# Peptides against a protein of PDB entry 3V4L, part 3

Target 1, 386 residues: chain A of PDB entry 3V4L
Amino acid sequence: GQPLAKDKVALLIGNMSYWEHPKLKAPLVDVYELTNLLRQLDFKVVSLLDLTEYEMCNAVDEFLLLLDKGVYGLLYYAGHGYENFGNSFMVPVDAPNPYRSENCLCVQNILKLMQEKETGLNVFLLDMCRKRNDYDDTIPILDALKVTANIVFGYATCQGAEAFEIQHSGLANGIFMKFLKDRLLEDKKITVLLDEVAEDMGKCHLTKGRQALEIRSSLSEKRALTDPVQGAPCSAEALVRNLQWAKAHELPESMCLKFQCGVHIQLGFAAEFSNVMIIYTSIVHKPPEIIMCDAYVTDFPLDLDIDPKHANKGTPEETGSYLVSKDLPKHCLYTRLSSLQKLKEHLIFTVCLSYQYSGLEDTVEEKQEVNVGKPLIAKLDMHRGL

## One batch from the design tools (peptide; aimed at target 1 A163 G174)

Design b1_p8_5_s4 (made by RFdiffusion4, then SolubleMPNN; from b1_p8_5, 3 letters changed)
Fold by OpenDDE base, seed 1:
Order: sequence, then C-alpha cells, then structure tokens
Structure b1_p8_5_s4 (fold): chain B 386 residues (1-386), chain A 8 residues (1-8)
Amino acid sequence: as target 1 above (386 residues)
Amino acid sequence: MTELVPMS
C-alpha cells in the first residue's frame, strides 16, 4: 500500500542577523517559500527567523514534542554553519567570534532525539557551509545512533565546501532553495527528488565546481513528502500536536477602535513567520470637522526591542517586510514585530490617535491600550523549559 | 552582476 504519515511536522530556522558574523539575506526568502510549499504538502510548519542559542534549543525542544511514532519530521536550517568530524553545527545569531560547538546546535544530537520518538521519516535540509572550524578541536562524543532506515540528509554543499547565496539587487534564494522549490511538490521518493535537485544544481553555471548537493540516506522505504497524512487524529498525542500547532499560528483578531472624537481605526494583524507579525492601522471613519488624523502604535513590551524609527511606516517594505506586502491592505501604517519568541507576557501596546480640528492649530491626542494576548509562537512559552 | 556570497 502507499505509505501513510501519522502526521507531518516541519521546523524551519533562518538565521541572518548575526551579531559577530556577516549578515545573510537568502534565509528570509528560503524559509518563507519553503513554508508555503510544505503547507501545500499538509505539513504543520513552524518558521522562525534570527534565533539565539537559547531560542534555537527551545525551538528544537518544542519541535521534538510534536514528534511521535510514524510522524514525518523535517528540519530545515539556513544560516552560518560548520562540520567537524561528520557532525553538523548550526550557528545561532548570538554566537561569539570565533564560535565553538558549545555555542552551536549539533544536528546529530537532534537526530538522536528524533530516533527516540520512533518517527516514520527524518529529513534534514541543511543550507549552510560544511567547512571545518579550526577553532573547535572538540571531538563530539555522540552516542551511537539507532539503526533506523528512515533518515535523509540533504546538504546544500559537499563536505568541507561552502554553501552560497545569490546576492542580486533584490530578494533572491540561496542556491539550494532555488532548485529545491521547483521539485519539492513532486510525488517521488525523497531521495530521488533530492537527486534530481542535485542534477539541476549541477547544470547551473554559477555553482559548477563551487557547490554541489550531497545526499546522505539510510531510507529503505519508498517515502515521499507527498505521502498522505493518516485520517482524523485518533490518538491523544495527535490531538495535542494539532492543538500546539494551532496555538503557534493563531493571529489576534482584527479590531475596530473607536475614539472619543468619533474617529474609527481598524487594527489588523498578519503573520510573516511564526515569530514575525505585521501590525497595520487604518482610518476607517473620520468626522468632517477633523481635517487630519494619524494612528500610531507605541509602548510595546521592552522584550520585543522595537525601534520606534522602524514602526508606523507607510509601506510594509519600509519595516523590512517584503514577502507578505501583496496580501496586506493598502494605505495603512505598518509595524513589524520580528522577535515574538522573546515575548514573556501578553502583547500590550498603545494606539495613539493624533488629529487636528478645522480652525484649531494645535494637535489633539487620544490613546487606547490594546491587549491582544500572546500572538503566534509566543503562545508556546518557549521560556518555560529551564 | 550576480555575486555568490558564502554562508560560512
């Protein structure tokens, strides 16, 4: 019979905004496009940008809680990385320079924990460099992996080689994602699909002799990312998994705020990633005696590190949101919350209406506090585990 | 020009 997945879960991490290392660009587009493709494949996707070591550990722990017997697990990482002695290390955004294994997440440790969950398929897609780190002489003492014939690694590059992004004047994919996205929806064994991606990369004149895809697999069964999910969740664990995923993707409801002056504001929310939300405000009603009015959002929780200079922009792009701008209402003020994983409390902020009456020179202000609870990933309380 | 930037 056709293989069935008990469920399908993916964690996608894109690190770009490094503190002590060169900033990247491709992970933004790559995580976004891969999220949309995996959703079409009925994956439960958590997508996270710019994680610290602590935040990456917590994201992996929460991902492992969603894994169970016969579940398909996919981990994608795009960012800085290295490989020592066949162990792959993902570099967090707060990693020191030079970084060491103690500052990084070992993919083989994650694989060990996934094998303990008796998963149906384990897929790792590693869009990072595989050069040796000469500043890390640590030989990881990894426990012996279980012999499970259900593991697939897709490395964006060969052992000891670099992975590259294509920097153009605009948004562009990394080289691996550029070719992967064209085939990801194909109903093929995952190792056959990745082999075809490797052939397509090999035809690219830009990457020829610089980057080649490596596939490492023990997969003995014909499993595909297209394999159907087993019907309605019948286990308690499947119900919990569905609830946890739903919580991590629940947006605040759109609000209509009414001010004493008779101005009405629409407040709306959009998800860019599981930890990135756009807030937008629009004037939906204005009394004729009010000649000008603007609605600003302010007084965000300090944990979010919101720079007021990047808030209340006339376009999503001016906030750094280039991917969801087509799906947003026009003629709003936009604010991008890019670090929802840092939110410990409810998202409480102020909507400030500044307005002017006809024949008065002075501007008037009215303020309303808004509590939207914990949006998106902030519902998982990633901080509770220590 | 298309520039390849390493993710190293």
Scores: peptide ipSAE 0.334, ipTM 0.876, DockQ to the pose 0.810
OpenDDE base, seeds 2, 3, 4, 5: peptide ipSAE 0.326, 0.327, 0.314, 0.323; ipTM 0.869, 0.871, 0.864, 0.871

Design b1_p8_6 (made by RFdiffusion4)
Pose (drawn by RFdiffusion4):
Structure b1_p8_6 (pose): chain A 386 residues (1-386), chain P 8 residues (1-8)
Amino acid sequence: as target 1 above (386 residues)
Amino acid sequence: SELVSRHT
């Protein structure tokens, strides 16, 4: 009568800043939006931006680790894609020009690994172009899929076609997400809901005849993204899964820093994506003997490759964050740390204090090191092992 | 405002 979910897990990857290919803009916004919607449907969500081939492989491994028998698994990709010989490929940021299947992730490979885990539902939302990569000589000769009647595809466009994004100077949105976001929360069967999305997508003027939603499904059960999760976890296997999930969304505690000169610096942290964290520095207390002082953050791990133009900015928007000043506490210096999947080490940076005493010209520098461990997805140790 | 393909 009522279909049930052992758990609902989602992996959302949004690639924008390609090295050898045109950079995209809407993936960040779409990924942010799909996480919020999927969390309302009680999903364990992993949100990641600008992954290389190696990094993309690890995200799939961490996602597969969160899937077991009866778990609804969902994969959303927004970025560059190509389709050759019946296979869909997601292109990582590190992809060369020209690129091949070896440089890319085959969705079919990911689907087989999910079937090996006995998942109740396999939903794929591929918000990418589907044309031929004429340079791709290799045909993967993949093994046949087990008939499991739970595979669902939400292609943003048809084979040989293109998926489009509106790059309006402001926010920038994807077409698939414009029509998906208004309907995702419905209690309809996943296939029915995706078809109703395809109708509204046809009413689109910007994309008519260039992009249409393609649905491919084997699903023979009235399964939906709104189906409930098996109440009390109470199983030992169920507990290990909730820990593995919580291990990735840990944020450093908002600490207060005391300086030898009697100045207090409040250090705050904010989550944007599993891959993205925002630090803010507020000067909470200073002694009367000091009037002039500015707190600034430096000496980040080189693995992260933090650009200076994205750090120590008056507002979060100036760092490139999707989070706005109403979401983040007011008046601090905001700094954006994207690319946490690049952190093998522990997070150590210096909170540098430049200050001046009453009646003196000289400028005094007090540097204090801060170790915040492995925030968010860095805690998963994606680079672990030999 | 521009409509942009996600094609390479």

Design b1_p8_6_s1 (made by RFdiffusion4, then SolubleMPNN; from b1_p8_6, 4 letters changed)
Fold by OpenDDE base, seed 1:
Structure b1_p8_6_s1 (fold): chain B 386 residues (1-386), chain A 8 residues (1-8)
Amino acid sequence: as target 1 above (386 residues)
Amino acid sequence: MEIVSTAT
């Protein structure tokens, strides 16, 4: 019979905005496009950008809570990385220069923990460099992996080699995602699918002799990303997994705010990633005696590090939101919250209406405080470990 | 079209 997944869960991490290292561009597009493809494959996807070491550890721990016997687990990482002694290290955005293994997440440690969950399939897609880090001489003492015959690694590049991104005047993929996205929906054994991606990379004149996909697998069964999820949640663990995933993707409801002057504001919310939300405001009603009015959002929690210079923009793109702008309403003011993983409390902020009456020179302000609870990933208390 | 390494 066709293999069944008990469930399908993916964690996607894209690190770009490094503090002490070169900034990347491709992880933004790669995580977004892969999220949309894996959702079409009935994966429960958590997508996170620009994580610190602590935030990456917590994201992995929350991902491991969603894993259980016969669940398909997929980890995708795009960012800086290295490989020492066959161990892959993902570099957090706050990693020092130079970094060592104690500043990074070891993929083989994550694999060990996934094997303890008795997962049905473990897929790692590592879009990072695999050069040796000469500043880290530590030989990790890893516990022996179990013989589970259900592991697949897709490395974007060969051992000791670099991974590459395509820089254009616009948004572009990394080299690996450029080819992976064209085949990811195919009903094929995952190792066969990745082998076809490797052939496509090898035929391309841009990538030929620069980057080659490496596949490492112990997968003894015909498992595919297209394998159907086993029906209604039949276990308490499956119900918990569904509830945890739903919490991590719950947007605030759209609000209609009414000011004393008779102006009505529509306040709306959109998810770009599990830790990135767009707030948008629009004037939906204005009394005729009010000649001008604008609705600004302000007074965000300090933990979110919201620069007012990047808030209340006339376009999503001016906030740094290039991917979801087509799905947003037009003629709003837009604010991008890119660090929802840092939110410890409820998201409370102020909507400030600035307006002018016909025949009065002075601008009037009205303010309303808005509490939208914990949006998206902020419902997963990624901070409870300190 | 430029291909840029993601190396540190």
Scores: peptide ipSAE 0.351, ipTM 0.902, DockQ to the pose 0.866
OpenDDE base, seeds 2, 3, 4, 5: peptide ipSAE 0.341, 0.349, 0.332, 0.346; ipTM 0.899, 0.901, 0.896, 0.900

Design b1_p8_6_s2 (made by RFdiffusion4, then SolubleMPNN; from b1_p8_6, 5 letters changed)
Fold by OpenDDE base, seed 5:
Structure b1_p8_6_s2 (fold): chain B 386 residues (1-386), chain A 8 residues (1-8)
Amino acid sequence: as target 1 above (386 residues)
Amino acid sequence: MEIVSTAP
């Protein structure tokens, strides 16, 4: 029979908006497309963009809480990175220039912690450069890994080589994700699937002699990403895992706000990622005596670093949301909250209605405060200890 | 279409 997974859990991290390093573009699309594919494979997916060192550590800790005996764990990372002495380092967005191992997350340390959970499969997909960092002379003394025979690494590039992204006038994938996405749903042993992706990359004229996939595996069993999840959670641990995942994915309910002037506003919420939410407002009822009417969102918590110049846009794309724009209602004002992991308290903000009466020159304003609790990843309190 | 390194 096909192997069963006790559950399937994935953490996807895409770092793009570096403070002291070149900005990337591909991680946005790559994390989004991989999230949608892994959800079709019945993975519980946490997808996070632009994490600090502290936020990355907490995301890994929360991911490790979802792991247990016979669970499939997948870690994907897209961003800056390096490899020293066969250890892979993921670079957080707040990393200094130059960065060192003390400012970065070691993938082999994460693997050690995953092995302690007695997982059924450990998959690492590392879409980063593997060049040596000459500013880091630290030799990590890693504890000896257990012989679990359930490990697969897919490196987007060869040892000592660079990874590449495709820059186009629009959204584009990294080179690795461009080929991975076409094969990921195939019912094949994960090492066979990745070998086919490596062949597809090797046939492409764009990648030939620039980037090649490296597969490192100790996988002794025929395990696939398509392996079915074991039926209804019967254990207390499986119920806890399902509750932890559900907390990180719960959107606020849509609200109908009523103003004193008789205007009604629909307030809606959409998830782009586990830490990225779109707020949208629409006028659903307007009295005939009101000639112009707009509903703005303002007074956000300071922890979210929201620039008012990027709020209340006429299109999702003007907020930097290009991926979910097809699924959003049309003719709204849109605001993108890209840092929900920073939210210490409840998301409280103001809806400001600006309107004009027929025959009056002056604009009138009415305001309502809205409390939506802790949306998405903010329920995990990833800032606990700052 | 330009191919750009993701190296820092």
Scores: peptide ipSAE 0.261, ipTM 0.869, DockQ to the pose 0.875
OpenDDE base, seeds 1, 2, 3, 4: peptide ipSAE 0.257, 0.249, 0.258, 0.240; ipTM 0.868, 0.865, 0.867, 0.859

Design b1_p8_6_s3 (made by RFdiffusion4, then SolubleMPNN; from b1_p8_6, 4 letters changed)
Fold by OpenDDE base, seed 1:
Structure b1_p8_6_s3 (fold): chain B 386 residues (1-386), chain A 8 residues (1-8)
Amino acid sequence: as target 1 above (386 residues)
Amino acid sequence: MEVVSTAT
């Protein structure tokens, strides 16, 4: 019979905004497009951008809580990285220059923990460089991996080689995601699918002799990303997994705020990623005696590092939101919250209405405090480890 | 269209 997954769970991490290293561009588009494709494959997807070492550890721990016997686990990483002695290290955005293994996440340690969960399939898609780090002389003492015959690595590049992105005037994929996205929905054994992606990369004049996909697999069964999820959750663990995933994707409900002057504001929310939310405001009713009015969001929690210069923009793109702008309502003011993983408390902020009456020169302000609880990933309490 | 390394 066709293999069944007990469930399908993916963690996608895209690191771009490095503090001490060159900034990347491709991880933004790559994580977003891969999220949408994996959702079409009935994966529960957590998508995170720009994580510190601590935040990456917590994201992996939360991902491991979603894994259980016969669950398909997929980890995707796009960012800086290195490979020493066949161990792959993902570099957090706060990593020092130079970094060492103690500043980075070892993929083989994550694999060990996934094997302890008795997963049905373990897929790693590593869109990072595989050069040796000469500043790290540590030999990781890794425990011997179990013989589970269910592991697949797709490395975007060969051992000791660089990974590449396509830079142009617009949004572009990394080289690996450019070819992976065209085949990801195919009903094929995952190793066959990746081999076809490797052939497509090898035919491209941009990638030929620069980057080649490497596949490392122990997968003895015909497992595909298209394999159907087993029906209704029959275990307590499956119910917990469904609830935990649902919490990480719960948006605040849209609100209609009414001010004393008779202005009505629509406040709305959209998810770009599990840790990135767009707030948008629009004037839905204005009394005729009010000639001008604007609705600004302000007084955000300090933990979110929101620069007011990037808030309340006339377009999503001016906030740095290029991917979801087509799905947002037009003629709003937009604010992008890009670090929801830093939120310890409820998201409380102020909506400030500035307005002018016909025949008065002075502007009037009214303010309302809004509490939207913990949005998206902030519900997982990724801070509870300190 | 330029192909740029993600190396550090």
Scores: peptide ipSAE 0.333, ipTM 0.896, DockQ to the pose 0.867
OpenDDE base, seeds 2, 3, 4, 5: peptide ipSAE 0.315, 0.323, 0.294, 0.329; ipTM 0.889, 0.892, 0.884, 0.893

Design b1_p8_6_s4 (made by RFdiffusion4, then SolubleMPNN; from b1_p8_6, 5 letters changed)
Fold by OpenDDE base, seed 3:
Formats: C-alpha cells, sequence, structure tokens
Structure b1_p8_6_s4 (fold): chain B 386 residues (1-386), chain A 8 residues (1-8)
C-alpha cells in the first residue's frame, strides 16, 4: 500500500535580522512560501522568523514534542550557518561575531533527538552556507546515529560552498527555494523530488557553477511529502499534538470596539508567521458630526519591542508585511508584531481614538484597553525556561 | 538582479 504518515509536522526557521552579522532577505519569502506549500501537504507547520539562540532551542524542543512514532518531521532553516566536520550549525540572530558551536544549534543533535522519537521520516532542508567556521575549533563528539533508514538532507549548497539569495527591487526567494517550490507538491519519493530540484538548479545559468543542491539520504522506503496522514487521531499523543499545534495557530477573534462618541472600530488580526501577527483597525461607523477620526494602537508590552514609528501604518507594506497584504482588509491602520515568541504575558494594548467634531478646533481622545490573551506562538510559553 | 551570498 501507499506509505502513511501517523502525522506530518514541520518547523521552519528563517533568520534575517542578525545583530552582529549581515542581514538577509530571502528567508522571509522562503519560509512563507514553504509554509503555504507544506500546509497544502497536510503538514502541521510552525513558522518562525528571527530567533535568538534561546528561542531556537525552545522552538526545536516544541517541535520535538510534536514528533512521535511514524510521524514525518521536516526541519527547514534559512539563515547564516556553517559546517564543521560534517556537522551543520544554524546561527541564531543574537550570535556573537565570531560565533562558535556553543552559540549555534547543531542539526545532527536535532536528528539524534528525532531518531529517539521513532519518526517515520526525517527531512532536513538547510538553506545556509556550508563553509567551515575557522573560529570554531570544537570537534562535536556526536553519539553514533541509529540506523533508521529514514533520513533525508537537502543542502542548498555543496560542502564548503556558499548559499545565495536573489536580491531584486522586490521580494525574491533564495536560490534553493526558487527551485524547490516548483516541485514540492509532486507525489514523488522525497529523494527523487530533490534530485529533480537539483537538476533544475543545475540547468539554470544563474546557479550553474555557483550553487548546487546536495542530497544526503539513508531513505530506504518510498516516502513522499504527499504521503497521506493516517485517519482521525486515535491516540492520546495524537490528540495532544493536534492541540499543541492548534494553540500555536490560534488568532484572537476580531473585536468591535464602541467609543462614547458613537464611533465603532473593527479590530482584526492576521497571522503572517507563527510569531508574526498583524493588527489592523478600521472605522466601521462614524457619526456625521465627527469630521476626522483615527484609531491607533499603542501601549504594547515592552517585551515585544514595538517601535511606535512603525505602528499604525496606512498600508501593510509600510509595516514590512509584503506577503499577506492581499488577504488583509483595505483602508485600515496596520501594526506588525514580529516577535510574538517574546511575549510572556497576555497581549494587552490600548486602542486610542482621536477625533474632531465639526466646528471644534481641538482633537478629542478616547482610549480603550484590549486584552487578546496569548496569540499564536505566544501560547506555547517558549520563554518558560525549564 | 543581484545574487548575494548568505555567507558571513
Amino acid sequence: as target 1 above (386 residues)
Amino acid sequence: MKIVSTAT
């Protein structure tokens, strides 16, 4: 029969906004597009941007909690990285310059932990450089991996080589994702799919002699990303997994705020990523005697590091949200919360209505506090240090 | 169109 997955879980990490290293651009688009494709493949996807070391560790731990016997696990990483002695290291956004293995996440350590879960398939898609880090002389003593015959690595580049992104005037993919996305939905053994992606990359004049996909696999079975999930979750573990994933993807409900002046504001929420949410406000009712009226959001929790200069924009694009802008209501004010993983408390903020009456020169303000609980990834309490 | 390395 066709292989079945007990479930399918993916963690996608895109690091771009490095503190001590060159900023990247492609991971934004790559994580978003891959998220949408993997969702079409019935993956439970957690998508995270710009994680610190601590936040990356917690994201991996939460991902590992979603893994179990016969579950398909996929880890995608786009960002800075290096490879020492055949070990791949993902570089967090807070990594020092120079970074070492102690500041980074070792992919082979994650693989070891995935093998302990008796997963049905382990896929690693690593869109990072594979150069040696000469500032890290650490030889990782990795325990011998189990012979599980279910591992696939897709490296965006060859050993010792660089990965590249395409910088255009607009949004663009990394080179790897540009080719991967065109084939990812194909009902093929994952190694065959990746081999076809490698061929497509090899035919492109932009990538030829610059970047080539490397496939490393022990996969003995015909496993595909298209493999159907086994029916209704019959196990307690499958129920828990579904609940954990659902918590990480629950948006706040849209709210209608009523002010004393008779103005009604619609407050809405949209997910760009598991840790990135857009708040939007729209005036849905205004008394005719009110000539000007603006509703802005303010007083966010300090943990979110929200610059008021980037809040309350007339377009999603002015907030840095280029991906979900088509799905958002028009004629709102938009605020992008890009660090929901940092939220320790409930998301409490103020909606401030500024308005002017006909024939009065002075602006009037009314304020309403809003508590939306813990949105998206903030429900997983990733900040609970054990 | 510019191709940029993701190397540090």
Scores: peptide ipSAE 0.344, ipTM 0.906, DockQ to the pose 0.892
OpenDDE base, seeds 1, 2, 4, 5: peptide ipSAE 0.336, 0.332, 0.326, 0.319; ipTM 0.904, 0.901, 0.899, 0.891

Design b1_p8_7 (made by RFdiffusion4)
Pose (drawn by RFdiffusion4):
Structure b1_p8_7 (pose): chain A 386 residues (1-386), chain P 8 residues (1-8)
Amino acid sequence: as target 1 above (386 residues)
Amino acid sequence: STKLVARS
């Protein structure tokens, strides 16, 4: 009568800043939006931006680790894609020009690994182009899929076609997400809902005849993204899964820093994506003997490759964050730490204090080191092992 | 400015 979910897990990857290929803009916004919608449907969500081939493989491994028998598994990709010989490929940021299947992730490979885990539902939302990579000589000769009647595909466009994004100078949105976001929360069967999305997508003027939603499904059960999760977890296997999930969304505690000069610096942290964290520095207290002082953040781990133009900015928007000044506490210096999947080490940076005493010209520098451990996805140790 | 861009 009523289909049930052991758990609902989602992996969302949004690639924008390609090294050898045109950079995209809407992936960041679309990924942010799909996480919020999927969380309302009670999903364990992993949100990741600008992953290399190696990094993308690890995200799949962490996602597969969160899937077991009866778990609804969902994969959303927004970025560059190509389709050769019946296989869909997601292109990582590190991809060369020209690129091949070896440089890319085959969705079919990911699907087989999910079937090996006995998942109740396999939903794929591929928000990518689907044309031939004429340079691709290799045909993967993949093994046949087990007939499981739970595979669902939400291709943003058809084979040989292109998926489009509206790059309006402001926010920038994807077409698939413009029509998906208004309908995702419906209690319809996943296939029915995706078809209703395909109708509204045809009413699109910007994309008519260039992009159409393609649905491929084997699903023989009235399963939906709104189906409930098996109430009390109470199983030992169910507990290990909730810990593995909580291990990736840990944020450093908002600490207060005391300086030898009697100045207090409040250090705040904000989550944007599992891959993205925002630090802010507020000068909370200073002694009367000091009037002039500015707190600045430096000496980040070189693995993160933090650009100075994204750090120590008056507002969060100036760092490139999707989060706005109404979401983040007012008046601090905001700094954006994207690319946490690059952190093998522990997070250590210096909160540097440049200040001046009453009646003196000289400028005094007080540097204090801060170790915040492995924030968010860095805690998963994706680089672990030999 | 507004542009329609393929993700390729």

Design b1_p8_7_s1 (made by RFdiffusion4, then SolubleMPNN; from b1_p8_7, 3 letters changed; failed a check: a repeat of another design)
Amino acid sequence: MTELVAFS

Design b1_p8_7_s2 (made by RFdiffusion4, then SolubleMPNN; from b1_p8_7 with S1E R7F)
Fold by OpenDDE base, seed 1:
Structure b1_p8_7_s2 (fold): chain B 386 residues (1-386), chain A 8 residues (1-8)
Amino acid sequence: as target 1 above (386 residues)
Amino acid sequence: ETKLVAFS
């Protein structure tokens, strides 16, 4: 019969805004486009940008809680990385220069933990360099992997080589995602799909002789990303998984704020990623005696590190949101919260209305505090220390 | 100009 997945879960990490390393651009687009494709494939997707070492560890731990017997697990990473002795290391945004294994996440350690969950399929898509790090002499003593015959690695590059993005004017995919996205929805065995992606990448003149896709697989069964999910959740674990995923993707409800002057503000929320939310404000009613009014958001929790210079913009793009702008209402002020994983408490902020009456020179201000609880990934409390 | 940037 056709293989069935008990469920399908994906963790996508895109690191770009490195502190001590060159900034990247492609991971933003790559994580976003891959998220939309995997959702069409009925994956439960957690998408995270710009994680520290601690935040990456917590994201992996939360991902492992979603894995169980017969579940398909997919890990995608785009960012800086290296490979020592066949072990792949993902570099967090806070990694020092030079980085070492103690500052990084070992993919083979994650694979070991996934094998303990008796998963139906383990897919790793690693859009990172595979050069040796000569500053890391650590030989990781990895425990012997189990023979599970259900592992697929898609490396964006071959051993000892680099993976690349194309930086030009505008947004562009990394080289791997550029070709992967065109085939990802095909009903093919995952290793056959990746082999076709490798052939397509091989036609790219820009990366010819510099980057080539490598497939490492022990997959003995004909499993595809298109394999249907088993119908109704039949286990308590499946119900918990569904609830946990739903919590991590719950947006605050849109609010209508009424000020004493009679101005009404619509406050809305949109998800860009599991840890990135756009807040938008619009004037929905203004008394005729008020000639001008603007609604600003301010007084965010300090843990979010919101720069006021990037808040309350006339376009989503001015906040750094280039992907979801078509799905947002027009004629708002926009604020991008890019670090929801840092939020320890409820998201409480102030909506400040500045307005002017006809015939008065002075501006008047009214303020309302808004509590929207824990939005998106902040509901998982990833910062609760183990 | 199209610049390749490595993920290293």
Scores: peptide ipSAE 0.389, ipTM 0.906, DockQ to the pose 0.837
OpenDDE base, seeds 2, 3, 4, 5: peptide ipSAE 0.264, 0.353, 0.254, 0.276; ipTM 0.862, 0.892, 0.859, 0.866

Design b1_p8_7_s3 (made by RFdiffusion4, then SolubleMPNN; from b1_p8_7 with S1M R7M)
Fold by OpenDDE base, seed 1:
Structure b1_p8_7_s3 (fold): chain B 386 residues (1-386), chain A 8 residues (1-8)
Amino acid sequence: as target 1 above (386 residues)
Amino acid sequence: MTKLVAMS
């Protein structure tokens, strides 16, 4: 019969905004496009941008809580990385220069923990360099991996080689994702699918002799990303997994704020990623005696590190939101919250209405405090792991 | 010009 997945869970991490390393661009597009494709494949997807070491550890721990016997687990990483002695290290955004293994996440340690969950399939898609780090002389003492015959690595590049993004004047995929996205929905054994991606990448004139896909697999069964999920949650663990995933994707409800002057504001929310939300405001009713009015959001929690210069923009793109702008309402003011993983408390902020009456020169302000609870990934309390 | 940037 066709193999069944008990469930399908993916963690996607895209690190771009490094503190001490060159900034990347492709991980933004790559994580977004891969999220949409994996959702079409009935994966429960957590998508995270720009994580610190601590935040990456917590994201992996939360991902491991979603894994169980016969579950398909997929980890995608796009960012800086290295490989020492066949161990792959993902570099967090706060990593020092030079970084070492103690500042990074070892993929083989994550694999060990996934094997303890008795997963049905373990897929790693590593869009990072595999060059040796000469500043890290540590030989990681890894415990012996179990013989589970269900592991697939897709490396964006060969051992000791670099992975590349193409920086153009616009948004572009990394080289690996550019070819992976065209085949990801195909009903093929995952190793056959990746081999076809390797052939397509091998035709690319830009990366010939610089980057080639490497497949490392122990997969003894015909498993595909298209394999159907087993029907309704038949276990307590499956119900918990569904609830945890749903919590991580719950947006605040859209609300209509009414001010004393008779102005009505629509406040709305959109998810770009599991840790990135767009807030938008629009004037939906204005009394005729009010000639001008604007609705600003302000007084965000300090933990979110919101720069007021990037808040309340006339377009989503001016906030740094280029991917979801087509799905947002027009004629709003937009604010992008890009660090929801840092939110320890409820998201409380102020909506400030500035307006002018006909025949008065002075602007009037009214303010309302809004509490929207913990949005998206902030519901998983990624900080409670200590 | 297309610029390749290493993810290293």
Scores: peptide ipSAE 0.333, ipTM 0.885, DockQ to the pose 0.813
OpenDDE base, seeds 2, 3, 4, 5: peptide ipSAE 0.312, 0.331, 0.302, 0.324; ipTM 0.873, 0.881, 0.868, 0.879

